# Peptides against a protein of PDB entry 3OIQ, part 38

Target 1, 212 residues: chain A of PDB entry 3OIQ
Amino acid sequence: KNRIFVSSSKDFEGYPSKAIVPVQFVALLTSIHLTETKCLLGFSNFERRGDQSQEDQYLIKLKFKDRGSERLARITISLLCQYFDIELPDLDSDSGASPTVILRDIHLERLCFSSCKALYVSKHGNYTLFLEDIKPLDLVSVISTISTKSTNSSKHSSSELISECDLNNSLVDIFNNLIEMNRDEKNRFKFVKLIHYDIELKKFVQDQQKVL

## One batch from the design tools (peptide; made by RFdiffusion4, then SolubleMPNN)

Design b1_p13_2_s3 (from b1_p13_2, 7 letters changed)
Fold by OpenDDE base, seed 4:
Structure b1_p13_2_s3 (fold): chain B 212 residues (1-212), chain A 13 residues (1-13)
Amino acid sequence: as target 1 above (212 residues)
Amino acid sequence: MPKNENEEELKKI
């Protein structure tokens, strides 16, 4: 079954009421919810959705049903947080109680770009997204990818591989949405408040702001 | 409209 690239979480409103569809998207990590019984990851492209929160537009469930799936979920969270330099409590406490991790608004401090593979699963109109795979994206690599491909508008290669264009368009859309949020005085998001805000990101944002 | 059932899971955390 071919994996569908998803540019907007609104696309799921048009999906079948009874299906299993493998999907892929790119988004910013916005939340981590790890409890004794659940593991959820929130992601967003910050697409404007009226008065709704722009966080958690892609709410993804990790399997958490047995010791093996729980361990895999904990390892996944640890590796993501290590990659993005997110401080976590030790998830492997010898003290029999699994630590609860509730992180929200991650995008206010860190731009955690992530390429996600998920299963869309619907039964009766509503759906659940299940994580299949996650790849953290390096911010320098994201910036370089946008900067180099904005200059190369030429080559349709028709093959059933998720178009490198779809990934790039979504990355551009995310930055454009973040620029709009940064310009809004009511929005808490500001590039200058990012812990990793450097000269490269500053320059990229300033150059991207001139195209908008 | 179809809803993400994980939203109801999130409200319980």
Scores: peptide ipSAE 0.580, ipTM 0.941, DockQ to the pose 0.884
Fold by OpenDDE base, seed 5:
Structure b1_p13_2_s3 (fold): chain B 212 residues (1-212), chain A 13 residues (1-13)
Amino acid sequence: as target 1 above (212 residues)
Amino acid sequence: MPKNENEEELKKI
Protein backbone atom coordinates (compact mmCIF):
# COMPACT_ATOMS: atom_id res chain seq x y z
CA LYS B 1 0.00 0.00 0.00
CA ASN B 2 1.45 3.36 -0.98
CA ARG B 3 2.15 5.89 1.77
CA ILE B 4 -0.01 9.01 1.38
CA PHE B 5 1.66 12.40 1.50
CA VAL B 6 -0.27 14.78 3.77
CA SER B 7 0.03 18.51 3.08
CA SER B 8 -2.49 19.46 5.80
CA SER B 9 -3.60 17.78 9.01
CA LYS B 10 -7.14 18.75 7.87
CA ASP B 11 -6.82 15.85 5.43
CA PHE B 12 -7.51 13.54 8.40
CA GLU B 13 -11.03 15.01 8.72
CA GLY B 14 -11.88 13.27 5.41
CA TYR B 15 -10.25 9.95 6.35
CA PRO B 16 -12.30 6.78 7.01
CA SER B 17 -13.82 6.32 10.49
CA LYS B 18 -12.27 2.82 10.60
CA ALA B 19 -8.94 2.65 8.82
CA ILE B 20 -5.21 2.13 9.05
CA VAL B 21 -3.46 4.48 6.62
CA PRO B 22 0.31 4.95 6.30
CA VAL B 23 0.99 8.69 5.90
CA GLN B 24 3.96 11.01 5.54
CA PHE B 25 4.35 14.74 6.02
CA VAL B 26 6.94 17.43 6.63
CA ALA B 27 6.47 19.86 9.51
CA LEU B 28 8.25 21.74 12.28
CA LEU B 29 8.68 20.08 15.65
CA THR B 30 6.64 22.17 18.11
CA SER B 31 6.48 20.01 21.25
CA ILE B 32 7.96 17.03 23.08
CA HIS B 33 6.05 15.27 25.85
CA LEU B 34 7.96 12.38 27.39
CA THR B 35 6.61 10.97 30.66
CA GLU B 36 6.88 7.65 32.47
CA THR B 37 3.87 6.29 30.52
CA LYS B 38 3.76 8.11 27.16
CA CYS B 39 5.72 9.88 24.49
CA LEU B 40 4.08 12.46 22.22
CA LEU B 41 5.62 14.69 19.56
CA GLY B 42 3.85 17.76 18.28
CA PHE B 43 4.44 19.02 14.77
CA SER B 44 2.99 21.89 12.77
CA ASN B 45 3.06 23.44 9.33
CA PHE B 46 1.39 26.51 10.92
CA GLU B 47 -1.57 26.32 8.54
CA ARG B 48 -4.23 28.83 9.57
CA ARG B 49 -7.15 27.05 11.26
CA GLY B 50 -9.29 29.92 12.52
CA ASP B 51 -9.04 30.34 16.31
CA GLN B 52 -7.31 26.96 16.83
CA SER B 53 -3.73 26.76 18.07
CA GLN B 54 -1.27 26.52 15.21
CA GLU B 55 0.99 24.30 17.33
CA ASP B 56 0.72 20.50 17.53
CA GLN B 57 -1.41 20.13 14.34
CA TYR B 58 0.26 16.73 13.95
CA LEU B 59 0.23 15.25 17.45
CA ILE B 60 2.03 11.92 17.08
CA LYS B 61 2.39 9.11 19.59
CA LEU B 62 5.49 6.99 19.95
CA LYS B 63 4.79 3.41 20.99
CA PHE B 64 5.31 3.20 24.74
CA LYS B 65 3.93 -0.18 25.86
CA ASP B 66 6.98 -2.24 26.81
CA ARG B 67 10.64 -1.72 27.75
CA GLY B 68 11.75 -2.03 24.12
CA SER B 69 9.32 0.59 22.80
CA GLU B 70 10.05 2.90 25.76
CA ARG B 71 13.77 2.63 25.08
CA LEU B 72 13.21 3.35 21.39
CA ALA B 73 11.09 6.40 22.27
CA ARG B 74 13.74 7.78 24.65
CA ILE B 75 16.52 7.19 22.11
CA THR B 76 14.41 8.88 19.41
CA ILE B 77 13.90 11.94 21.62
CA SER B 78 17.58 12.07 22.57
CA LEU B 79 18.71 11.85 18.94
CA LEU B 80 16.23 14.52 17.80
CA CYS B 81 17.28 16.85 20.60
CA GLN B 82 20.96 16.26 19.82
CA TYR B 83 20.35 16.94 16.12
CA PHE B 84 18.43 20.18 16.77
CA ASP B 85 20.63 21.34 19.68
CA ILE B 86 17.63 21.13 22.05
CA GLU B 87 18.77 21.16 25.66
CA LEU B 88 17.18 18.33 27.59
CA PRO B 89 17.16 18.49 31.38
CA ASP B 90 19.99 16.27 32.61
CA LEU B 91 18.71 12.72 32.24
CA ASP B 92 21.35 11.57 34.79
CA SER B 93 19.41 12.36 37.97
CA ASP B 94 20.66 9.59 40.33
CA SER B 95 17.02 9.08 41.36
CA GLY B 96 15.83 6.02 39.34
CA ALA B 97 12.78 7.94 38.04
CA SER B 98 12.63 8.17 34.25
CA PRO B 99 13.08 11.86 33.45
CA THR B 100 10.01 13.77 32.35
CA VAL B 101 10.54 16.04 29.35
CA ILE B 102 7.91 18.65 28.57
CA LEU B 103 8.98 21.07 25.86
CA ARG B 104 6.48 23.36 24.11
CA ASP B 105 6.72 26.10 21.50
CA ILE B 106 10.06 24.71 20.21
CA HIS B 107 9.56 26.65 16.95
CA LEU B 108 9.96 29.96 18.85
CA GLU B 109 13.65 29.22 19.41
CA ARG B 110 14.51 26.62 16.74
CA LEU B 111 13.19 25.65 13.31
CA CYS B 112 13.20 21.86 13.64
CA PHE B 113 12.13 20.67 10.18
CA SER B 114 11.19 16.99 10.25
CA SER B 115 10.08 14.50 7.62
CA CYS B 116 7.70 12.12 9.40
CA LYS B 117 6.21 8.77 8.52
CA ALA B 118 3.19 7.91 10.62
CA LEU B 119 0.34 5.46 10.85
CA TYR B 120 -3.15 6.94 10.92
CA VAL B 121 -5.34 4.59 12.98
CA SER B 122 -9.08 5.20 13.29
CA LYS B 123 -11.67 2.97 15.01
CA HIS B 124 -14.72 5.15 15.77
CA GLY B 125 -14.25 8.34 13.74
CA ASN B 126 -11.49 9.66 15.98
CA TYR B 127 -7.92 8.80 15.09
CA THR B 128 -4.47 8.34 16.54
CA LEU B 129 -1.23 9.04 14.71
CA PHE B 130 1.63 6.68 15.53
CA LEU B 131 5.21 7.52 14.61
CA GLU B 132 6.82 5.01 12.26
CA ASP B 133 9.88 6.99 11.16
CA ILE B 134 11.35 10.48 11.56
CA LYS B 135 14.08 12.20 9.60
CA PRO B 136 15.31 15.55 10.89
CA LEU B 137 16.03 17.99 8.07
CA ASP B 138 18.92 20.41 8.13
CA LEU B 139 17.81 24.04 7.78
CA VAL B 140 20.57 24.86 5.27
CA SER B 141 19.41 21.88 3.19
CA VAL B 142 15.78 23.07 3.44
CA ILE B 143 16.75 26.61 2.34
CA SER B 144 18.86 25.21 -0.51
CA THR B 145 16.03 22.89 -1.62
CA ILE B 146 13.49 25.74 -1.77
CA SER B 147 15.94 28.09 -3.50
CA THR B 148 17.02 25.63 -6.25
CA LYS B 149 13.54 24.49 -7.41
CA SER B 150 12.76 27.57 -9.54
CA THR B 151 14.86 26.15 -12.47
CA ASN B 152 14.96 22.31 -12.70
CA SER B 153 11.86 20.92 -14.47
CA SER B 154 14.03 18.34 -16.28
CA LYS B 155 13.81 14.56 -16.25
CA HIS B 156 13.07 12.19 -13.40
CA SER B 157 10.42 9.42 -13.22
CA SER B 158 6.84 10.47 -12.33
CA SER B 159 6.67 8.58 -8.98
CA GLU B 160 9.82 10.10 -7.40
CA LEU B 161 8.86 13.58 -8.66
CA ILE B 162 5.51 13.55 -6.80
CA SER B 163 7.11 12.89 -3.39
CA GLU B 164 9.82 15.51 -3.98
CA CYS B 165 7.34 18.12 -5.28
CA ASP B 166 5.00 17.48 -2.33
CA LEU B 167 7.89 17.83 0.14
CA ASN B 168 9.06 21.11 -1.40
CA ASN B 169 5.57 22.59 -1.68
CA SER B 170 5.07 21.82 2.02
CA LEU B 171 8.45 23.38 2.92
CA VAL B 172 7.51 26.54 0.98
CA ASP B 173 4.09 26.61 2.69
CA ILE B 174 5.74 26.33 6.13
CA PHE B 175 8.07 29.25 5.36
CA ASN B 176 5.18 31.32 3.99
CA ASN B 177 3.19 30.63 7.17
CA LEU B 178 6.22 31.57 9.33
CA ILE B 179 6.61 34.82 7.34
CA GLU B 180 2.94 35.63 8.00
CA MET B 181 3.43 34.84 11.72
CA ASN B 182 6.55 37.02 11.78
CA ARG B 183 4.57 39.92 10.24
CA ASP B 184 1.78 39.54 12.81
CA GLU B 185 2.57 41.70 15.86
CA LYS B 186 0.33 39.45 18.01
CA ASN B 187 2.26 36.31 17.05
CA ARG B 188 5.08 35.27 19.38
CA PHE B 189 7.09 33.84 16.48
CA LYS B 190 9.86 36.11 15.22
CA PHE B 191 12.75 34.98 13.03
CA VAL B 192 15.15 37.32 14.87
CA LYS B 193 14.44 35.45 18.14
CA LEU B 194 15.60 32.09 16.75
CA ILE B 195 18.83 30.97 18.45
CA HIS B 196 20.20 29.91 15.05
CA TYR B 197 19.19 33.13 13.24
CA ASP B 198 22.14 33.76 10.93
CA ILE B 199 22.95 35.78 7.80
CA GLU B 200 21.85 32.91 5.53
CA LEU B 201 18.41 32.52 7.13
CA LYS B 202 18.04 36.31 7.25
CA LYS B 203 18.80 36.62 3.53
CA PHE B 204 16.50 33.72 2.64
CA VAL B 205 13.60 35.19 4.65
CA GLN B 206 14.17 38.63 3.07
CA ASP B 207 14.17 37.09 -0.42
CA GLN B 208 11.01 35.01 0.29
CA GLN B 209 9.26 38.09 1.71
CA LYS B 210 9.71 39.83 -1.69
CA VAL B 211 7.83 37.01 -3.48
CA LEU B 212 4.91 37.18 -1.01
CA MET A 1 -15.42 16.08 13.28
CA PRO A 2 -12.78 13.36 13.71
CA LYS A 3 -10.35 14.34 16.48
CA ASN A 4 -6.82 13.30 17.22
CA GLU A 5 -7.13 11.13 20.35
CA ASN A 6 -3.61 12.19 21.36
CA GLU A 7 -5.07 15.63 22.26
CA GLU A 8 -6.97 14.01 25.13
CA GLU A 9 -3.81 12.18 26.16
CA LEU A 10 -1.93 15.50 26.17
CA LYS A 11 -4.51 17.09 28.53
CA LYS A 12 -3.63 14.38 31.11
CA ILE A 13 -0.02 15.63 31.38
Scores: peptide ipSAE 0.580, ipTM 0.942, DockQ to the pose 0.905
Fold by OpenDDE base, seed 3:
Structure b1_p13_2_s3 (fold): chain B 212 residues (1-212), chain A 13 residues (1-13)
Amino acid sequence: as target 1 above (212 residues)
Amino acid sequence: MPKNENEEELKKI
């Protein structure tokens, strides 16, 4: 089955009530919920949804059924947090109690761009998203990718089924949504409050603001 | 509307 690129988490509202659909999307990591019994990741593109929270628009489940899948989930979280410089408690407790990790509003401190592959699974109109693969994206590489595609499409044959256009459009849409949130006085998101806010990100945001 | 079942899992955390 071909993998479907998803630009909006609203697309799932039109999906079949009984299906298994491989999907992919690009979004910011917004939350991590690791307990003794489950592992969930929240992602968002910050698409406007009226009065609904713009956080956790993509709630993705990691398999957490046995000691092996639990260990894989913990390793996945550790590697993701190491990549984004997110401080976690030691997930390897010899004390027999698995540490509970609850992180929310991650996007208020760090822009954690992630390319996700997931399975959409529905049975009775409701659905679950299961993580298949995650690729963290470097912010400098994201900024460079958006900035350079305004002038030169050099065909790098990426052997991955993600249209390079779909990826870039989603990255642009995320930045546009963040710029709108930054302009809203009621929104908690501000670029200047990001831990990694530098001269490059500042200049990029200022240049994007002139086009909006 | 179809709901993400993980939203109900999140509310139990």
Scores: peptide ipSAE 0.581, ipTM 0.942, DockQ to the pose 0.888
Fold by OpenDDE base, seed 1:
Structure b1_p13_2_s3 (fold): chain B 212 residues (1-212), chain A 13 residues (1-13)
Amino acid sequence: as target 1 above (212 residues)
Amino acid sequence: MPKNENEEELKKI
């Protein structure tokens, strides 16, 4: 079965009530929830959804059912946090309890662009997204990808039918949504509050703001 | 409308 690129988390509202569909999207990491029994990752494109929170539009479950899957989930969280320079709360509970990590609103401090492969699974009208793969994206690479008018699709003959256009359009849409949030005085998101706010990101945002 | 079951899992954390 071919993997479907998903541009909006609303697309799942039109999906079959009983299906297994491999999907892919790009989004910002917004939350991490690791407990003794569960591991969830929240992602968002910050698409406007009326009065609903723009966070956690893509809630993805990591398998957490045995010691092997728990170990894989913990390693995945550690590698993501290391890549994005996310401080995990110090595990100074001198109790042999599994570390609980609850991080929310990650996008307020860091733009954690992520390309996610997931499995959409529906059974009874509702669905669950399961993580299959995650690739963190470097912000400089994201800015470069948007800034380069790709007039040369070098035909890499890999049968991964993810249009370079679909990825680029989704990255542009995320930045446009963040620019709108930054302009809204009621929105907590501000580019100048990002820990990694540099001259390159500043210039890119200023240039994108002139087109909107 | 179909809902993400992980939203209900998140409310239990």
Scores: peptide ipSAE 0.580, ipTM 0.942, DockQ to the pose 0.869

Design b1_p13_2_s4 (from b1_p13_2, 6 letters changed)
Fold by OpenDDE base, seed 1:
Structure b1_p13_2_s4 (fold): chain B 212 residues (1-212), chain A 13 residues (1-13)
Amino acid sequence: as target 1 above (212 residues)
Amino acid sequence: MPKNENLEELKEI
């Protein structure tokens, strides 16, 4: 079955009540929940959803059923945190308890762009998203990709049909949503509060703000 | 409307 690109987490509202669908999306990492029994990653594109929180629009489950899957989940979290320079709370509990990590609102300090492959699984009208693959995206690469009007569709061979257009549109939509949040005085998100707020990001945001 | 079941799992944390 071909993988479906998902531009909005609202798309899942139209999905079958009993299905298995491989999906892909691009979003910002918003939360990490690692406990003794569960591993969840929250992602968002910050699409406006009325009075609902714009966080965790894509809540993805890592398999956490046995020692092997638990180890893979912990390695995945460690690698993501290392890539995005996310400080994990010191796991120095001198008690042989499994380390608990609960991080929320990650987007308030860091823009953690991620390309996710997931499995949509529904059984009884509700669904679960299972992580299949995650690729962290570098912010400089994201800015360059949006800024370069790709007039050169390099014909990459017909087996990984993520439309370069679908990726670029989703990245633009995320930035537009963040610009709207930054303009809202009631919204906690501000670009100037990002730890990695540099001259390149500042210039890019200023140039995008002139088009909106 | 279909709900993400992981939201209920998140409320238990």
Scores: peptide ipSAE 0.490, ipTM 0.914, DockQ to the pose 0.886
Fold by OpenDDE base, seed 4:
Structure b1_p13_2_s4 (fold): chain B 212 residues (1-212), chain A 13 residues (1-13)
Amino acid sequence: as target 1 above (212 residues)
Amino acid sequence: MPKNENLEELKEI
């Protein structure tokens, strides 16, 4: 079965009531929920959804059923947080209590772009997303990719590979949504409050703001 | 509308 690229978490509203569909999307990491019994990652493209929270549009479950899956979940969280420079409590405490990690609003301090592969699993209309793979994306690489591909709108290569266009369009849409949030005085998101706000990000945002 | 079941799990945390 081919993996489907998902541009919007609204696409799942049209999905079968009983299916297993491999999906892929790109989004910002918004939340981490690690307890003794559960591991969830929240992601968002910050699409406008009326009065609903724009956070956690893609809630993904990590398998947490046995000691092996729990260890894999903890390692996944540690590696993501290390990559994005997110401070975590030591997950390897020699105290037989597994640390609880609840991080929310990650996007207010850090733009954690992530390419996710997941399984959409539905049984009775409702669905669960299960993590299959995650790739953190470097912000400089994201900026460079948007900047270089906005000039090259020519080559339909008709192969069943997730088009490099779908990834770029989603990355552009995320930045456009963040620019709108930054312009909204009621929105807590501000680019200047990002810990990693540098000259390159500033320039990129200023140049994108002129196209909107 | 179909809902993400992980939203229920998030409310329990």
Scores: peptide ipSAE 0.491, ipTM 0.914, DockQ to the pose 0.887
Fold by OpenDDE base, seed 3:
Structure b1_p13_2_s4 (fold): chain B 212 residues (1-212), chain A 13 residues (1-13)
Amino acid sequence: as target 1 above (212 residues)
Amino acid sequence: MPKNENLEELKEI
């Protein structure tokens, strides 16, 4: 079955009430919820949804059913947090108590761009997203990719034709949504409050603001 | 509207 690129989490509202669909999207990491019994990751494109929270638009579950899947979930979270420079408590506590990690509003401090592969699973209208793969994206690479309308399709011949255009369009849409949030005085998001706010990001945001 | 079932699991945290 071909993997479907998803540009909006609203697309799932039109999905079949009984299906298994492999999907991919790009979004910002917004939350991490790791307990003794579950692991959830929240992502968002910050698409306007009226009075609904713009966070956790893509709430994804990691498998957490046995010691092997739990260990894989913990390793996945540790590697993701190491990549984005997110401080976590030591998850390898020999004390038999797995540390609870609850992080929210991650996007207020760090832009954690992530390309996610997930499995959409529906049985009775409601659905669950299961994580299949996650690729963290470097912010400098994201900025360069948007700034250079990159006609450089490096033909990596992998049979997953997700259009480089779909990825780039979604990255542009995320930045446009963040610019709108930054302009809104009621919105907590401000680019100048990001820990990694530098001259490059500042210039990029200023140049994008002239086009909007 | 179809709901993400993980939202109920999020409320239990």
Scores: peptide ipSAE 0.492, ipTM 0.915, DockQ to the pose 0.903
Fold by OpenDDE base, seed 5:
Structure b1_p13_2_s4 (fold): chain B 212 residues (1-212), chain A 13 residues (1-13)
Amino acid sequence: as target 1 above (212 residues)
Amino acid sequence: MPKNENLEELKEI
């Protein structure tokens, strides 16, 4: 079954009331909720949705039903946090309580670009997204990918091109949305407040701002 | 409109 690329979490509003659909999207990591009983990841592309929170537009569940799935969830969170330099509270509390991690608004400090594969599962109109796979994307690689695609319409096979075009369009849309948020005085998001705000990101944002 | 059921699970945290 072909995986559907999702450019907007609004697409799920048109999805069947009873379905299992493999989906893929790219978004920024916005939240992490790890408790004793559940693991949720929030992602957003910051699409304007009226007065709704732009965070957690893709709220994804990790399987957390048995020791194996719990371990996989915890390892996934640890590896994501290590990759993005997200400080976790020390998971090595000598008290045998599984550490609770609640992180929100991650995008205010770090741009955590992630390519996600998920299962859309609906039963009664409402749906749950289950994480199948996650690939963290390096910001330098994201910037380079957006910057280089202005010039190479060169001949690769039609099926790989769709997924790569969809990915890059979504990355551009995310940056455009972040630029709009940065311009809004009411929005908490500011590029200059990112911990990793460097000369490269500054230059890229300045160059994108001239096209918008 | 279809809602993400995980939103209810966030209110319990």
Scores: peptide ipSAE 0.491, ipTM 0.913, DockQ to the pose 0.903

Design b1_p13_3_s1 (from b1_p13_3, 10 letters changed)
Fold by OpenDDE base, seed 3:
Structure b1_p13_3_s1 (fold): chain B 212 residues (1-212), chain A 13 residues (1-13)
Amino acid sequence: as target 1 above (212 residues)
Amino acid sequence: SEFDEEAIAKKAS
């Protein structure tokens, strides 16, 4: 089945009230919610949506129904946090109690770009996004990709060719939204408050601000 | 409503 690239979480408002649709998007990780009974990941592209919080525009559910799915969810969270240098409590506690992890507003400290594959599942107009796959993206690689407008189709032979253009356009849109948030004195997001704020990111933001 | 995750898994394959 063809996977649909999603540029906006508003696209789901037009989706069928009863469907299963494979989707893909790129967004920033904004929240992690791991409890004894559920695992959720929040993502956002920070599109303007009136006065509502721009956090968790994409709420992604991990399967969490048995010991096997719980273990997979915990491993997924651990690997993502290791990649993005997010400190987690030890998830391997012998105490039989699954540690609770609740992180919010991750984007205020770290830009965690992620390419997500998910299943859109709807019933009676309500929907849930189930995680199928996640690829963390390196910030330096994201900056270089936007800067070079690279048309270099990497020869990944996977028949699920998301247009490199769709990915690049979404990455540009996210940065543009972050620049607007940074300019807004009422917005908590500031590039200079990122833990990984460096000369490269500073230069990139300054160059993008001249085009906007 | 608990989506039948088993029905979802069968359609994702």
Scores: peptide ipSAE 0.032, ipTM 0.733, DockQ to the pose 0.072
Fold by OpenDDE base, seed 5:
Structure b1_p13_3_s1 (fold): chain B 212 residues (1-212), chain A 13 residues (1-13)
Amino acid sequence: as target 1 above (212 residues)
Amino acid sequence: SEFDEEAIAKKAS
């Protein structure tokens, strides 16, 4: 079945009140909510939505209903955090209490670009996004992808390839939004406060700021 | 469970 690329979480407002739609988007990881009973990931492209918080525009549920799904969720969180150098509290507390992880505003310290595949599931006008797959994206690779107009469309088979254009456009949009946030004195987001703020990111931001 | 696996399975088939 064709997966729909979603450039904005507002697209879901136009989705059917009763549907299951496979979707894909790229966004920044903004929050992690792992408890004994649920696992949620928040993502955002920081699209301007009035005065509302720009975090968690994509709230993604991980299946968390049995030991297998719980294990998968925990492993997913662990791997994501390892990939992005997010410190998790020691999950190995000898006290048989399932570790609770609540992280918010991840984007203030780390740009955690992620390509997500999810199922949009709606009933009675409400929807939930269920994670199907997640691919963390390396920031250097993201910067490179934006900086190099992708000339090399490697013609890999047409069926599952979200238009490289859609991905690139979304990545550009995210960076543009971050640049706007960085320029806003009221916004807590500042590139210079990122733990991984380096010369490459600095240069890229400076170059993008000249185009905006 | 909000995750209607049966509805998903029927739609994935």
Scores: peptide ipSAE 0.029, ipTM 0.715, DockQ to the pose 0.068; fails the geometry check
Fold by OpenDDE base, seed 4:
Structure b1_p13_3_s1 (fold): chain B 212 residues (1-212), chain A 13 residues (1-13)
Amino acid sequence: as target 1 above (212 residues)
Amino acid sequence: SEFDEEAIAKKAS
């Protein structure tokens, strides 16, 4: 099935009121909401939407209806947090109470770039995004990809690959939005407050600021 | 709105 690349969460406003559409996007992880009854991941490209919060522009639901899906959701959250060095309470505690995890504003401490595949499912004009697949992206690899403008289309003609152009454009847009947020004194986001802020990221941001 | 999770499962296969 042809998967649609989504550059903006506003694209969903034009989607059919009754459809199932496979989509993919790249965004920053902004929130994690794991309770006894639901698992949600929030993502954002930090596209300006007036005075509204820029977090959770993509709210992605994980299936959480049976022990198998709950386990998969918990494993997914654990693996993402391990990859991004996000501190979680032990999810495997033998205490029969499933731990609740509520993390917000993750982007204020860590840039957690993620490539997501999801199902857009709409009914009666409302929609939900269901997670199909998630790939965390390494920040060094993201910086390298943007810097090299790799037009090296690996000719893997598999109809399921994100256009390298679409991916790169979205990554650039995210960084540009973060640069604007960093310049805004009212915005809580500052690159220098990131736990992983290093000389490489500093240099990259400084170089991108010259193009804006 | 509870989307029919069963309809989603059948179309994701």
Scores: peptide ipSAE 0.033, ipTM 0.736, DockQ to the pose 0.073
Fold by OpenDDE base, seed 1:
Structure b1_p13_3_s1 (fold): chain B 212 residues (1-212), chain A 13 residues (1-13)
Amino acid sequence: as target 1 above (212 residues)
Amino acid sequence: SEFDEEAIAKKAS
């Protein structure tokens, strides 16, 4: 089955009330919810949705039904947090209680770009997104990809390649949304408050602001 | 909670 690239979480409003659809999107990690009974990841592209919270536009469920799936979920969270330099409480504490991790507003401190593959599963009009694969994206690589308009679409016409254009367009849209949030005095998001705010990111934001 | 499976279900309806 062909995987569908999703540019907006609103696309799911038009999806069938009973379906299983492989999807892919790129977004910023906004939340982590790991408890004894569930594991959820929140993502957003920060599209303006009126008065609705711009966080957790994509809520992704990790399977958490047995010891094997729980272990996989914990390893996935650990590896993501290690990649993005997110501090987690020690998961190996000898206290037989499974550690609870509840992180929100991750985007206020770190831009955690992620390419996600998920299964859209709907029943009775309700849906759940189940994580299939996640690739963290390096911010320097994201900036370089947006800055280098590769006009060279090398014709690798394999039916499984999500167009490099769709990924790039979504990354540009996310940055444009962040720039708008940064300009809004009421918005908590500010680029200068990011822990990893450096000269490269500063220059990139300044250059993008001239085009908007 | 924003992480309630029922709240996710209601946003999709």
Scores: peptide ipSAE 0.022, ipTM 0.631, DockQ to the pose 0.264

Design b1_p13_3_s2 (from b1_p13_3, 6 letters changed)
Fold by OpenDDE base, seed 1:
Structure b1_p13_3_s2 (fold): chain B 212 residues (1-212), chain A 13 residues (1-13)
Amino acid sequence: as target 1 above (212 residues)
Amino acid sequence: DEFEEEALYSKSS
């Protein structure tokens, strides 16, 4: 089955009420919810949705039904947090209590760009996104990708049906949305409040702001 | 059903 690239979480409103569809998207990590019974990751493109919160537009489930899936979920969270330099409570506590991790508003401190592969599973008009794969994206690599005018479509004949254009367009849209949020005095998001705010990100944002 | 519980959560968020 071909994987569908999703540019907006609104695309799921048009999806079948009973289906299994492999999807892929790029978004910012906004939340982590690890409890004794579930593991969820929230992502957003910060697309304007009226007066609704722009957080958790993509809510993704990690399987958490047995010791094997719980271990995989914990390892996945640990690796993501290590990559993005997100502080977690020590998950290896000898206290036989499974540590609870609830992080929200991650995008206010860190831009955690992620390429996600998921299964859209719908039943009775409701859906769940199940995580299949996640690739964290380096911010410098994201900035370089957007800044590099794709004049050379090197036809890498890799059967990954994800157009380089779809990825680039989604990354541009996210930055444009963040620029709009940064301009809004009522919005909590500000680029200057990011822990990793450097000269490169500053210059990139300033250059993008001239085009919008 | 694990699916129904989460689909309810996704609508309430």
Scores: peptide ipSAE 0.028, ipTM 0.675, DockQ to the pose 0.285
Fold by OpenDDE base, seed 3:
Structure b1_p13_3_s2 (fold): chain B 212 residues (1-212), chain A 13 residues (1-13)
Amino acid sequence: as target 1 above (212 residues)
Amino acid sequence: DEFEEEALYSKSS
């Protein structure tokens, strides 16, 4: 089955009540929920959804049913957090209490762009998204990709079933949504509060604001 | 198969 690129988490409202669909999206990491019984990642593109929280629009489950899957989930979280400079407690502690990690509002401090492959699984009108693969995206690379508008299809990424156009459009939409949030006095998100806020990001945001 | 089973368990927890 071909993988479907998803531009909005609202697309799932139109999905079959009983299906298995491989999907892919790009979004910001907003939450991490690791307990003794589950591992969840929250993502958002910050699409406007009325008065509802714009966080966790994509709630992604990691497999967490046995020691092998639990270990893989912990390693995945550790590697993701190392890439984004997110501080975690030691997850490998031999002390029989598995550390609980609950992080929320990650986007208020760090823009953690991620390309996610997931399996949409539905039954009786409810669905779960299972993580299949995650690729963290570097912010400098995201900014450069949006700025260049370059249809330079380097033919060498033959393994990514995503249209380069779909990825670029979603990255632009996310930044546009963040700019709107930054302009809203009621919204907690502000670019100047990001830990990694630099001259490059400042200039990029200022240039994008002139187009909106 | 394995993801369908986990999707069923995820509704009961």
Scores: peptide ipSAE 0.028, ipTM 0.656, DockQ to the pose 0.175
Fold by OpenDDE base, seed 5:
Structure b1_p13_3_s2 (fold): chain B 212 residues (1-212), chain A 13 residues (1-13)
Amino acid sequence: as target 1 above (212 residues)
Amino acid sequence: DEFEEEALYSKSS
């Protein structure tokens, strides 16, 4: 089955009540929930949904049913956090106790852009998204990709049915939503509070704010 | 499908 690119978490409201659908989206990492019994990642595009929280619009489950899947989940979280420079407690603690990690509002300190592949699985109207693959995206590369209107659709092979345009459009939409949040005095998100706020990000935000 | 079994289990718990 072809993988479907998802631009909005609302798209799942139109999905079949009994299906398995491979999906892909790009979003910001907002939360990590690792316990003894589950591993969840929260992501958001910060789309406006009235007065509803904009956090965890994409709740992604990692397989966590046996020692093998638990180990894979812990390694995945460790590698993701190492890439984004997120401090975790030592997951390899000699104490034999599985460390509990509960991080929220990650986007308030770090912009953790991620391209996610997941399985949408539904049976009775309720669905779960299971992580298949995650690619962390470098912020400098994201800024460069948006700034260079990639008119060069390099005809890379017809096997990736997901248009480079869909990814780029979603990245632009995320930044536009973050700019709106930054302008809102009631919103906790501010670009100047990001740990990695530099001259490049500042210039990019200032240039995007002139277009909006 | 390995994810289908886990999705079935997550609804029964």
Scores: peptide ipSAE 0.030, ipTM 0.665, DockQ to the pose 0.147; fails the geometry check
Fold by OpenDDE base, seed 4:
Structure b1_p13_3_s2 (fold): chain B 212 residues (1-212), chain A 13 residues (1-13)
Amino acid sequence: as target 1 above (212 residues)
Amino acid sequence: DEFEEEALYSKSS
């Protein structure tokens, strides 16, 4: 089955009430919820949805039903947090209490761009997204990709690759949404409050703001 | 399907 690129989490409103659909999207990591019984990742493109919270537009479940899946979930969280320089409590504690991690509003401190592969699973009109694969994206690489406007559509007609256009469009849309949030005095998001706010990001944002 | 079963469990918890 071909994987569907999803540009908006609203696309799921049109999806079948009973289906299993492999999907892929790019978004910012907004939350991590790891408990004794659940592992969830929240992602957002920060699309305007009226007065609703813009966080967690994509709620992704990690398999968490046995010791093997729990271990994989914990490793996944650890690796993501290491990549994005997110401080976690030690998840390997020999103390028989599984550490609880609840992080919210991650985007207020760090832009954690991630390419996610998931299974859309629906039954009776409700759906769940299950994580299949996650690739953290380097911010410098994201900025470079948007700035260069990849004109090289390498015709890798592998039915499993996102079009470079779809990825780039989604990345641009995310930045545009963040720019709008940054301009809104009521919005908590500010680029200057990002821990990794540097001259490169500053310049990119300033240049992108001139196009909007 | 393992994911369909987990989707069912996720509604009950």
Scores: peptide ipSAE 0.029, ipTM 0.664, DockQ to the pose 0.161

